Peptides against a protein of PDB entry 3HUF. Designs and how they scored, part 161

Target 1, 320 residues: chain A of PDB entry 3HUF
Amino acid sequence: MWIIEAEGDILKGKSRILFPGTYIVGRNVSDDSSHIQVISKSISKRHARFTILTPSEKDYFTGGPCEFEVKDLDTKFGTKVNEKVVGQNGDSYKEKDLKIQLGKCPFTINAYWRSMCIQFDNPEMLSQWASNLNLLGIPTGLRDSDATTHFVMNRQAGSSITVGTMYAFLKKTVIIDDSYLQYLSTVKESVIEDASLMPDALECFKNIIKNNDQFPSSPEDCINSLEGFSCAMLNTSSESHHLLELLGLRISTFMSLGDIDKELISKTDFVVLNNAVYDSEKISFPEGIFCLTIEQLWKIIIERNSRELISKEIERLKYA

## One batch from the design tools (peptide; made by RFdiffusion4, then SolubleMPNN)

Design b2_p22_3_s4
Fold by OpenDDE base, seed 4:
Structure b2_p22_3_s4 (fold): chain B 320 residues (1-320), chain A 22 residues (1-22)
Amino acid sequence: as target 1 above (320 residues)
Amino acid sequence: KKEEEEKKKLEEEAKELEEKLI
């Protein structure tokens, strides 16, 4: 989200969130959803127009800011952004930090991009929330991204958490739910005067983890917990691969169960499968190797004695 | 009057932009 602050008291010492939309900036406007009052004798009654665009798909992957347009409203002394005079037709900016000088005001408005990018585990939830979140200047998507800051867990009653949720947790992404999204949708008016009134997602995350026994106490309990073990997996999911890497596993990939030869078995402690392959191909599992799902692996890795549990299962199947 | 008409026009353009962004 865009946040503005200013040097001196020209913004009354307050930080403001700027959502996508158009703002008239000046000395003689009242603060509302479309106006920013700036208190300086050197600033015109109506000085500039700020226009913040909704997030692009590219912004989701890069964590880049919503495009920030600045137009001078034909003022005597113009407007500058990052020491450059704004052009007559306005200029657009994609920098994460903007120093906006209105006329001869000795104090600048500092706009900065606070990265917030929400990944969804469920396409139906994305479809439900994307428009509202985009109107808050929050990029949204389904795919894993290095820019992802928050993850919306798919809540299915009585089901195991998804691979996406497991991976988001190990990546230290803030896991959130529908209650937090609903709260975000209501804050648009309340945060106009004070950006500090933004809800802390970390409290929501702590409550999710505390109330769900499918999570370990911390990501650190699982990261590298399986160091020294080797697994093989189907080349199906990048998230699954990255999850297994975060566990400290040595990973071999194969295209089909038929590609699991004696050489691969000799170097591999266990085979990780998705649920569909595990259920359909149980009869075709290679002899002398431990095959499990990611969800079965997850149930082991959240235990305090995960290494001992896996070792016992590996031994049991090598001698079966 | 002209400043108020320009204000109203820019508020209408802002609303039309918000409506096109929904």
Scores: peptide ipSAE 0.000, ipTM 0.327, DockQ to the pose 0.019
Fold by OpenDDE base, seed 1:
Structure b2_p22_3_s4 (fold): chain B 320 residues (1-320), chain A 22 residues (1-22)
Amino acid sequence: as target 1 above (320 residues)
Amino acid sequence: KKEEEEKKKLEEEAKELEEKLI
């Protein structure tokens, strides 16, 4: 989201969030969803137009800002952005930091991009929320992204957390739920006057962790917790691979259970399978190797003695 | 295409806001 602040009390000492949309900026406008009052004798009654676009699909992967267009409203002294005069037709900016000078005002409006990118693991929830979140200037998607700041957990009562949720947690992504998205959708008017009124996702995240026994106390409790162990996994989702890497595992990949030879067994402590393969092939598992699902592995990892638990299961199957 | 259409829509909304404030 774009945030604006200014020196010399020209924004009344307040910060403001700018959502996608159009804003008339000037001395003689009233602050609302489409107007920004700036208090200076050196600026025009109506001085500039700001137009913020909705996020692009590319912005979800890059964490880039919504495009910020600035147009001067035919003022005597013009508008500058980053010390450059705005062109007659307006100019568009993709920089994360903008210093906007209105005419001869000695104080600038400072616009900065606060990155917020929300990943969903559920396409139905994405379909429900994407439009509203995009209207807040928040990129959304299903795929893993290095720009992802938040992850939407689907609250299904009594279901195990998804691999996406496990991975988001270990990546230190802020896990949120539908209650946070609802709250986020209601604050659009309140943040016009004070950008600090933006809801803190960390409170929602703390409540999710506290109320769900499927989460450890911190990601740090699980990161590298299985360092020194080796696993083999079916070439499944990238998230599953990255999850196992964050556990500190040495990972070998295979395409089928038939690729698990004596050499692989000799170098591997356990095999990680998806639920479908685990359930279908449970009778045909290779002898002398521990096979488990990611969800079964997760249940072990969240325990304080995860290394001892894994070691006992590996030993149990080597002597069976 | 969608970004250009949305940009054009925001420009039209901007112009309409400018016309209402004159």
Scores: peptide ipSAE 0.009, ipTM 0.414, DockQ to the pose 0.021
Fold by OpenDDE base, seed 2:
Structure b2_p22_3_s4 (fold): chain B 320 residues (1-320), chain A 22 residues (1-22)
Amino acid sequence: as target 1 above (320 residues)
Amino acid sequence: KKEEEEKKKLEEEAKELEEKLI
């Protein structure tokens, strides 16, 4: 989201969030959803127009800012951004930091980008929330991205957490739920005057972890917990592969259970399967190898003695 | 001290600009 602050109390000493939309900036306007009052005699009554675009699809993957357009409203002394005079038709900016000078005012408006990108685990929830979140200047998507700051878990009472949720947790992404998204939707008007009124997602995250026994106390309890072990997996999802890497596993990939030969068995401690393959092929598992699902592996990893539990299961099948 | 002197200088420049705009 864009946040503006200013020197010399020209913004009344407050920070303001700018959501996607158009703002008239000047001395003789009243602060609302489409106007920014600036208190200086050195600026015009109506001085500039700011236009913030909605996020692009690219912004979800890069964590880049919503495009910021500045237009001077034919003022006597013009407008500058980063010491450059704004062109007659307006100019667009993709820099994360903007110093905006209105006319001869000695104090600048400082605009800065606070990155917030929300990944969804479920396409139905993305479809429900994406429009509203984009109108807050928040990029949204389903795919894994290094720019993601938050991950939406669906609260299904009594369901196991998904691989996406497990991976988001290990990446130290802030896990949130629908209650936090609902809260975000209500604050849009209140944060116009004070950007500090933006709700803290960390409190939502702490409550999720505290109330769900499927989470360890920290990601650090699981990261590299299986260092020195080797697994084989079906080439299914990038998230599953990255999850197993974060556990410190050496990973071999295969395309079918028929590709699990004596060579693969000799170098592999266990095989990780998806639920569909595990349930359908359980009777046909190769002899002498431990096969489990990611969800079964997760249940072992959240235990304090995860390495001992895995070692016992591997030994039980080598000597059977 | 430097930030207070710079703030005071900017406030003085703002006053001088206000007097020239009247």
Scores: peptide ipSAE 0.020, ipTM 0.508, DockQ to the pose 0.279
Fold by OpenDDE base, seed 3:
Structure b2_p22_3_s4 (fold): chain B 320 residues (1-320), chain A 22 residues (1-22)
Amino acid sequence: as target 1 above (320 residues)
Amino acid sequence: KKEEEEKKKLEEEAKELEEKLI
């Protein structure tokens, strides 16, 4: 989201969120959803127009800002952004930090991009919330992204958290739920006057972790917890691979259960399978190797004695 | 020095405007 603040109390000492939309900026406008009052004798009654665009799909993957358009409203002394005069037709900016000078005002409006990108684990929830979140200037998507700051946990994911939720947790993404999204949707009017009124996602996250026994106390409890072990996995998802890497596992990939030869078994402590393959192929598992699902692995890794538990299961099948 | 004096003068003018808007 774009946040503005200013020097010399020209914004009355307040910070403001600029959601996607158009704002008239000037001395003789009243603060509302489409106007920004700036208190200076050096600023025109109506000085500039700011236009914030909705996020693009690219912004979800890059964590880039919503496009910020600035137009001078034919003022005597113009408008500058990052010390450059705004062109006659207006200019568009994708920089994360903008110093906006209105006319000869010695105090700048500082606009900065607070990155917020929300990944959804469920396409139905994305479809429900994406429009509203985009109107808040929040990029949304389903795919993993290095720009992802928040992850919406699917509450309907049965009795177990999804691989996406597991990975989001270990990646230190702030896990949120629909209750946070609902709260976020209500604050739009209140944050016009004070950007600090944005709801704390970390409080939502703490509550999710506290109330769900499927989470460890911290990502650090699980990161590299299986260092020194080796696994093989079916080459099905990059997310599952990245999850296993965060556990500190050495990973080999295979295309089918038939590719699991004696050489691979000799170098591998266990095989990680998806639920469909695990359930359908139980009778066809390679002899002498521990096969489990990622959800079964997760149940082990959240235990304090995860290394001992894994070792016990490996031994049980090597000596069977 | 001139920039600091102009900054100070504008801070004073901002305070005077705030006092007139109350």
Scores: peptide ipSAE 0.020, ipTM 0.491, DockQ to the pose 0.081

Design b2_p22_4_s1
Fold by OpenDDE base, seed 5:
Structure b2_p22_4_s1 (fold): chain B 320 residues (1-320), chain A 22 residues (1-22)
Amino acid sequence: as target 1 above (320 residues)
Amino acid sequence: KEEEIEKEIELAKTEEDTSEEN
């Protein structure tokens, strides 16, 4: 989200969130959803127009800012952004930090991008929330991204957590639920004058982890917990691969269960399968190897003695 | 504080220049 603050109390010592939309900036406007009052005698009554665009698809992957357009409103001394005069038709900016100079005012408006990028695990929830979140200047998507700051867990009571949720947790993404999204949708008016009124996602996350026994206490409890073990997996999911890497596993990939030969078995402690393959092919599993799902693996990983549990299960099947 | 005072002095100088936009 864009946040503005200013020197010399020209914004009355307040920080403000700018959501996607258009703002008239000047000395003789009243602060509202479309106006920003700036208190300086060197600023025109109506000085500039700020326009913040909704996030692009690219912004979801880069964590880049919503495009910030500045137009001077035909003022005597013009407007500058980052020491450059704004062109007559306005200019657009993608920098994360903007120093905005209105006329000859010695104090600047500082606009900075606070990154918030929300990944969804469920496409139906994305479809429901994306429009509202985009109107808050929050990029949204389904795919894994290094720019993601938050992950929406589907709040299905009694469901096992998904691989996406497991991976989001291990990569230290803040897990949130629909209750947080509902709250975000209500704050738009309250944060106009005070950017500090933005809801804290960390409290939502703490409550999710505390109330769900399917989460370990921290990502650090699971990261590299299986170091030294080797697994094989179907080359089907990058997210599943990255999850297993974060567990410290050596991973071999195969294309079909038929590719699990004696050589692969000799180098592998266990095989990780998706639920569909596990349920359909369990009668055709190779002899002498431990096969499990990611969800079954996760249930072992969250235990304090995960390494001992895995070792015992491997031994049980190698010597059966 | 010193930078704020300098900026306030600069602001006072710019007030004369912007009287037409007021």
Scores: peptide ipSAE 0.027, ipTM 0.635, DockQ to the pose 0.050
Fold by OpenDDE base, seed 2:
Structure b2_p22_4_s1 (fold): chain B 320 residues (1-320), chain A 22 residues (1-22)
Amino acid sequence: as target 1 above (320 residues)
Amino acid sequence: KEEEIEKEIELAKTEEDTSEEN
């Protein structure tokens, strides 16, 4: 989201969130959802127009800012952004930091980008929330992104957490739920005058982890916990592969259970399968190898003695 | 403090030019 602050008292000492939309900036306007009052005698009554665009699909993957357009309203002394005079038709900016000078005012308006990108675990929740979040200047998507700051867990009480949720947790992404998204929607008007009123997602995250026994105490308890073990997995999802990498596993990939030969078995401690393959093919598993799902692996990983538990299961099946 | 005083003095010098009606 864009946040503005200013030198001196020209913004009344307040920080303000600018959501996507159009703002008239000047001395003789009243602060509201479409106006920014600036208290300086060197600023025109109506001085500039700021236009913030909704996030692009590219912004979800890069964590880049919503486009910030500045237009001078035909003022005697013009407008500058980063020491450059704004052109007659306006100029658009994608820099994360903007120093805006209105006319001869010796104090600058400082605009800075606070990155927030929300990944959704399921397409139904994305479809429900994406429009509202984009109107807050928050990029949204389903795919994994290095720019992702928050992950929306589906609130199904009593269901196992998904692979996406497991991976988001290990990546140290802030896990949130629908209650946090509802809260974000209610504070939209109040945060216009005070950017500090933005709800704390970390409190929502702490409450999710505390109230769900399927989470370990920290990501650090699980990261590299299986270092030195080797697995084979069906080439199904990038998230599953990255999850197993974060556990410290050496990974081999295969396309079908028929590709699990004696050579693969000799160099592999266990095989990771998706639920559909595990349930359908359980009777046809190769002898002398431990096969499990990611969800079964996760249940072992969250235990304090995870390495000992896995070692016992591997030994039991090698000597059976 | 000196920079704030210079900024206030420069603000006061620009006050005369922005009193026009537009």
Scores: peptide ipSAE 0.026, ipTM 0.632, DockQ to the pose 0.063
Fold by OpenDDE base, seed 1:
Structure b2_p22_4_s1 (fold): chain B 320 residues (1-320), chain A 22 residues (1-22)
Amino acid sequence: as target 1 above (320 residues)
Amino acid sequence: KEEEIEKEIELAKTEEDTSEEN
């Protein structure tokens, strides 16, 4: 989301969130969803037009800002952005920090990008929320991205957390739910004049973690907790691979259980399988190797004695 | 802050954007 603030009280000492949309900026406009009042005698009654575009698909992967267009409204002294005069037809900006000078005003409007990028665990939730979140200037998607700041978990009462949720937690992504998205949607109008009224996702996250025994107290309790162990994984998902990497595991990949030879078994402490392969192939598991699902592994790693637990299971199956 | 406000007041006295029409 774009936030604006200014020196010299020209924005009345307030910070404002700019959602995607068009804003007329000037001395003689009233603050609303499409107008920004600026208090200076050197600023025109209607001085500039700001247009913030909705996020692009690329912005979800890069964490780039919504495009910020500035047009001067044929003012006597023009408009500058980052010390450059805005062109007659307007200019577009993708920088995360903009210093906007209106006319000869000695005070600048400082626009800065607050990164917020929401990953969804399922396409149904994305389909439900994407349009509303994009209208907040929040890029959304399903795939893992280094730009993701928040992750929407699907709350099914009594279900295990998904691999996506596990990975989001270990990446230190703020896990949220639909209740937070609803709350975020309701505050849209209230944050127009006070950007500090933006809801804190960390409170929602703390409540999710506190009320769900499937989460450890912190990601740090699990990160590198299995350092020194080696696993083999069926090459099914990038998220599963990255999850195992964050546990500190050495990972070998295979395409089928038939590719697990004696050499791989000799170098591997355990095999990680998806639920479908585990359930279908349980009878055909190679002798002398511990096979488990990611969900079974997660139940081990959230325990304080995870290393001792996994070592006991490895020993039990090597000698069975 | 006071010096910057004084600069704004000086600029306003010399270069008021009095364009009433736009």
Scores: peptide ipSAE 0.033, ipTM 0.664, DockQ to the pose 0.039
Fold by OpenDDE base, seed 4:
Structure b2_p22_4_s1 (fold): chain B 320 residues (1-320), chain A 22 residues (1-22)
Amino acid sequence: as target 1 above (320 residues)
Amino acid sequence: KEEEIEKEIELAKTEEDTSEEN
């Protein structure tokens, strides 16, 4: 989201969140959802127009800011952004930091992009929340992205956590739920004057982890916990691959179980499958190798003795 | 800070004439 602050108390010492929308900026406007009062005698009554666009699909993958448009309102001394005079028709900015100078005011409005990008685990929740979150200037999507800061887990009561949730946890992404999203939807009025009133996602995350026995105490308990082991991975997502890498596994990727020969079996400790392949192809499993799902692996990896448990299963099936 | 405020006050005196028209 965009946040503005200013020097010299020209914003009354307040930090403000700017959501997507249009703002008239000037000395003689009242602070509301479409106006920003700036207290300086060197600033025109109506000085500039700020327009913040909704997030693009590209912004979700790059962690780029919502586009910030600035237009001078035909003022005597104009407007500058990053020491450059704003053009007569206005200019658009994609920089994460903007120093906005109104007229000859010695104090700048500092606009900065606070990184917030929300990944959803399922398309139904994305469909429900995307519009509201985009109107907050928050990029949203389904696919893994290096720019993701938050992850909305799929809450199916009594089901195992998804691979996406497992990976988000190990990646140290802040896992959130619908309660946090509901709170975000209400902040529009309260954060006009104080950007610090944004809800703490870390509290939501701590509560999720504490109340769900499917999570270890920390990502550090699982990261590289299977260092030295080797697996073959079949018919899996990129998230599944990255998850196994974070466990410290040496990974071989195959297209079918038929690609697993005796030489590969001799070098591979176990085979990782998705649930659909595991259930459908049980009869086609190679002899003398341990096959499991990611969800079965996760149930082992969250245990304190995960290495010993995996070693016992490998030994049991290698000599069966 | 004081010099910046003084500059703003001097600037404001020169801009008072322009703030009536807009």
Scores: peptide ipSAE 0.035, ipTM 0.671, DockQ to the pose 0.054

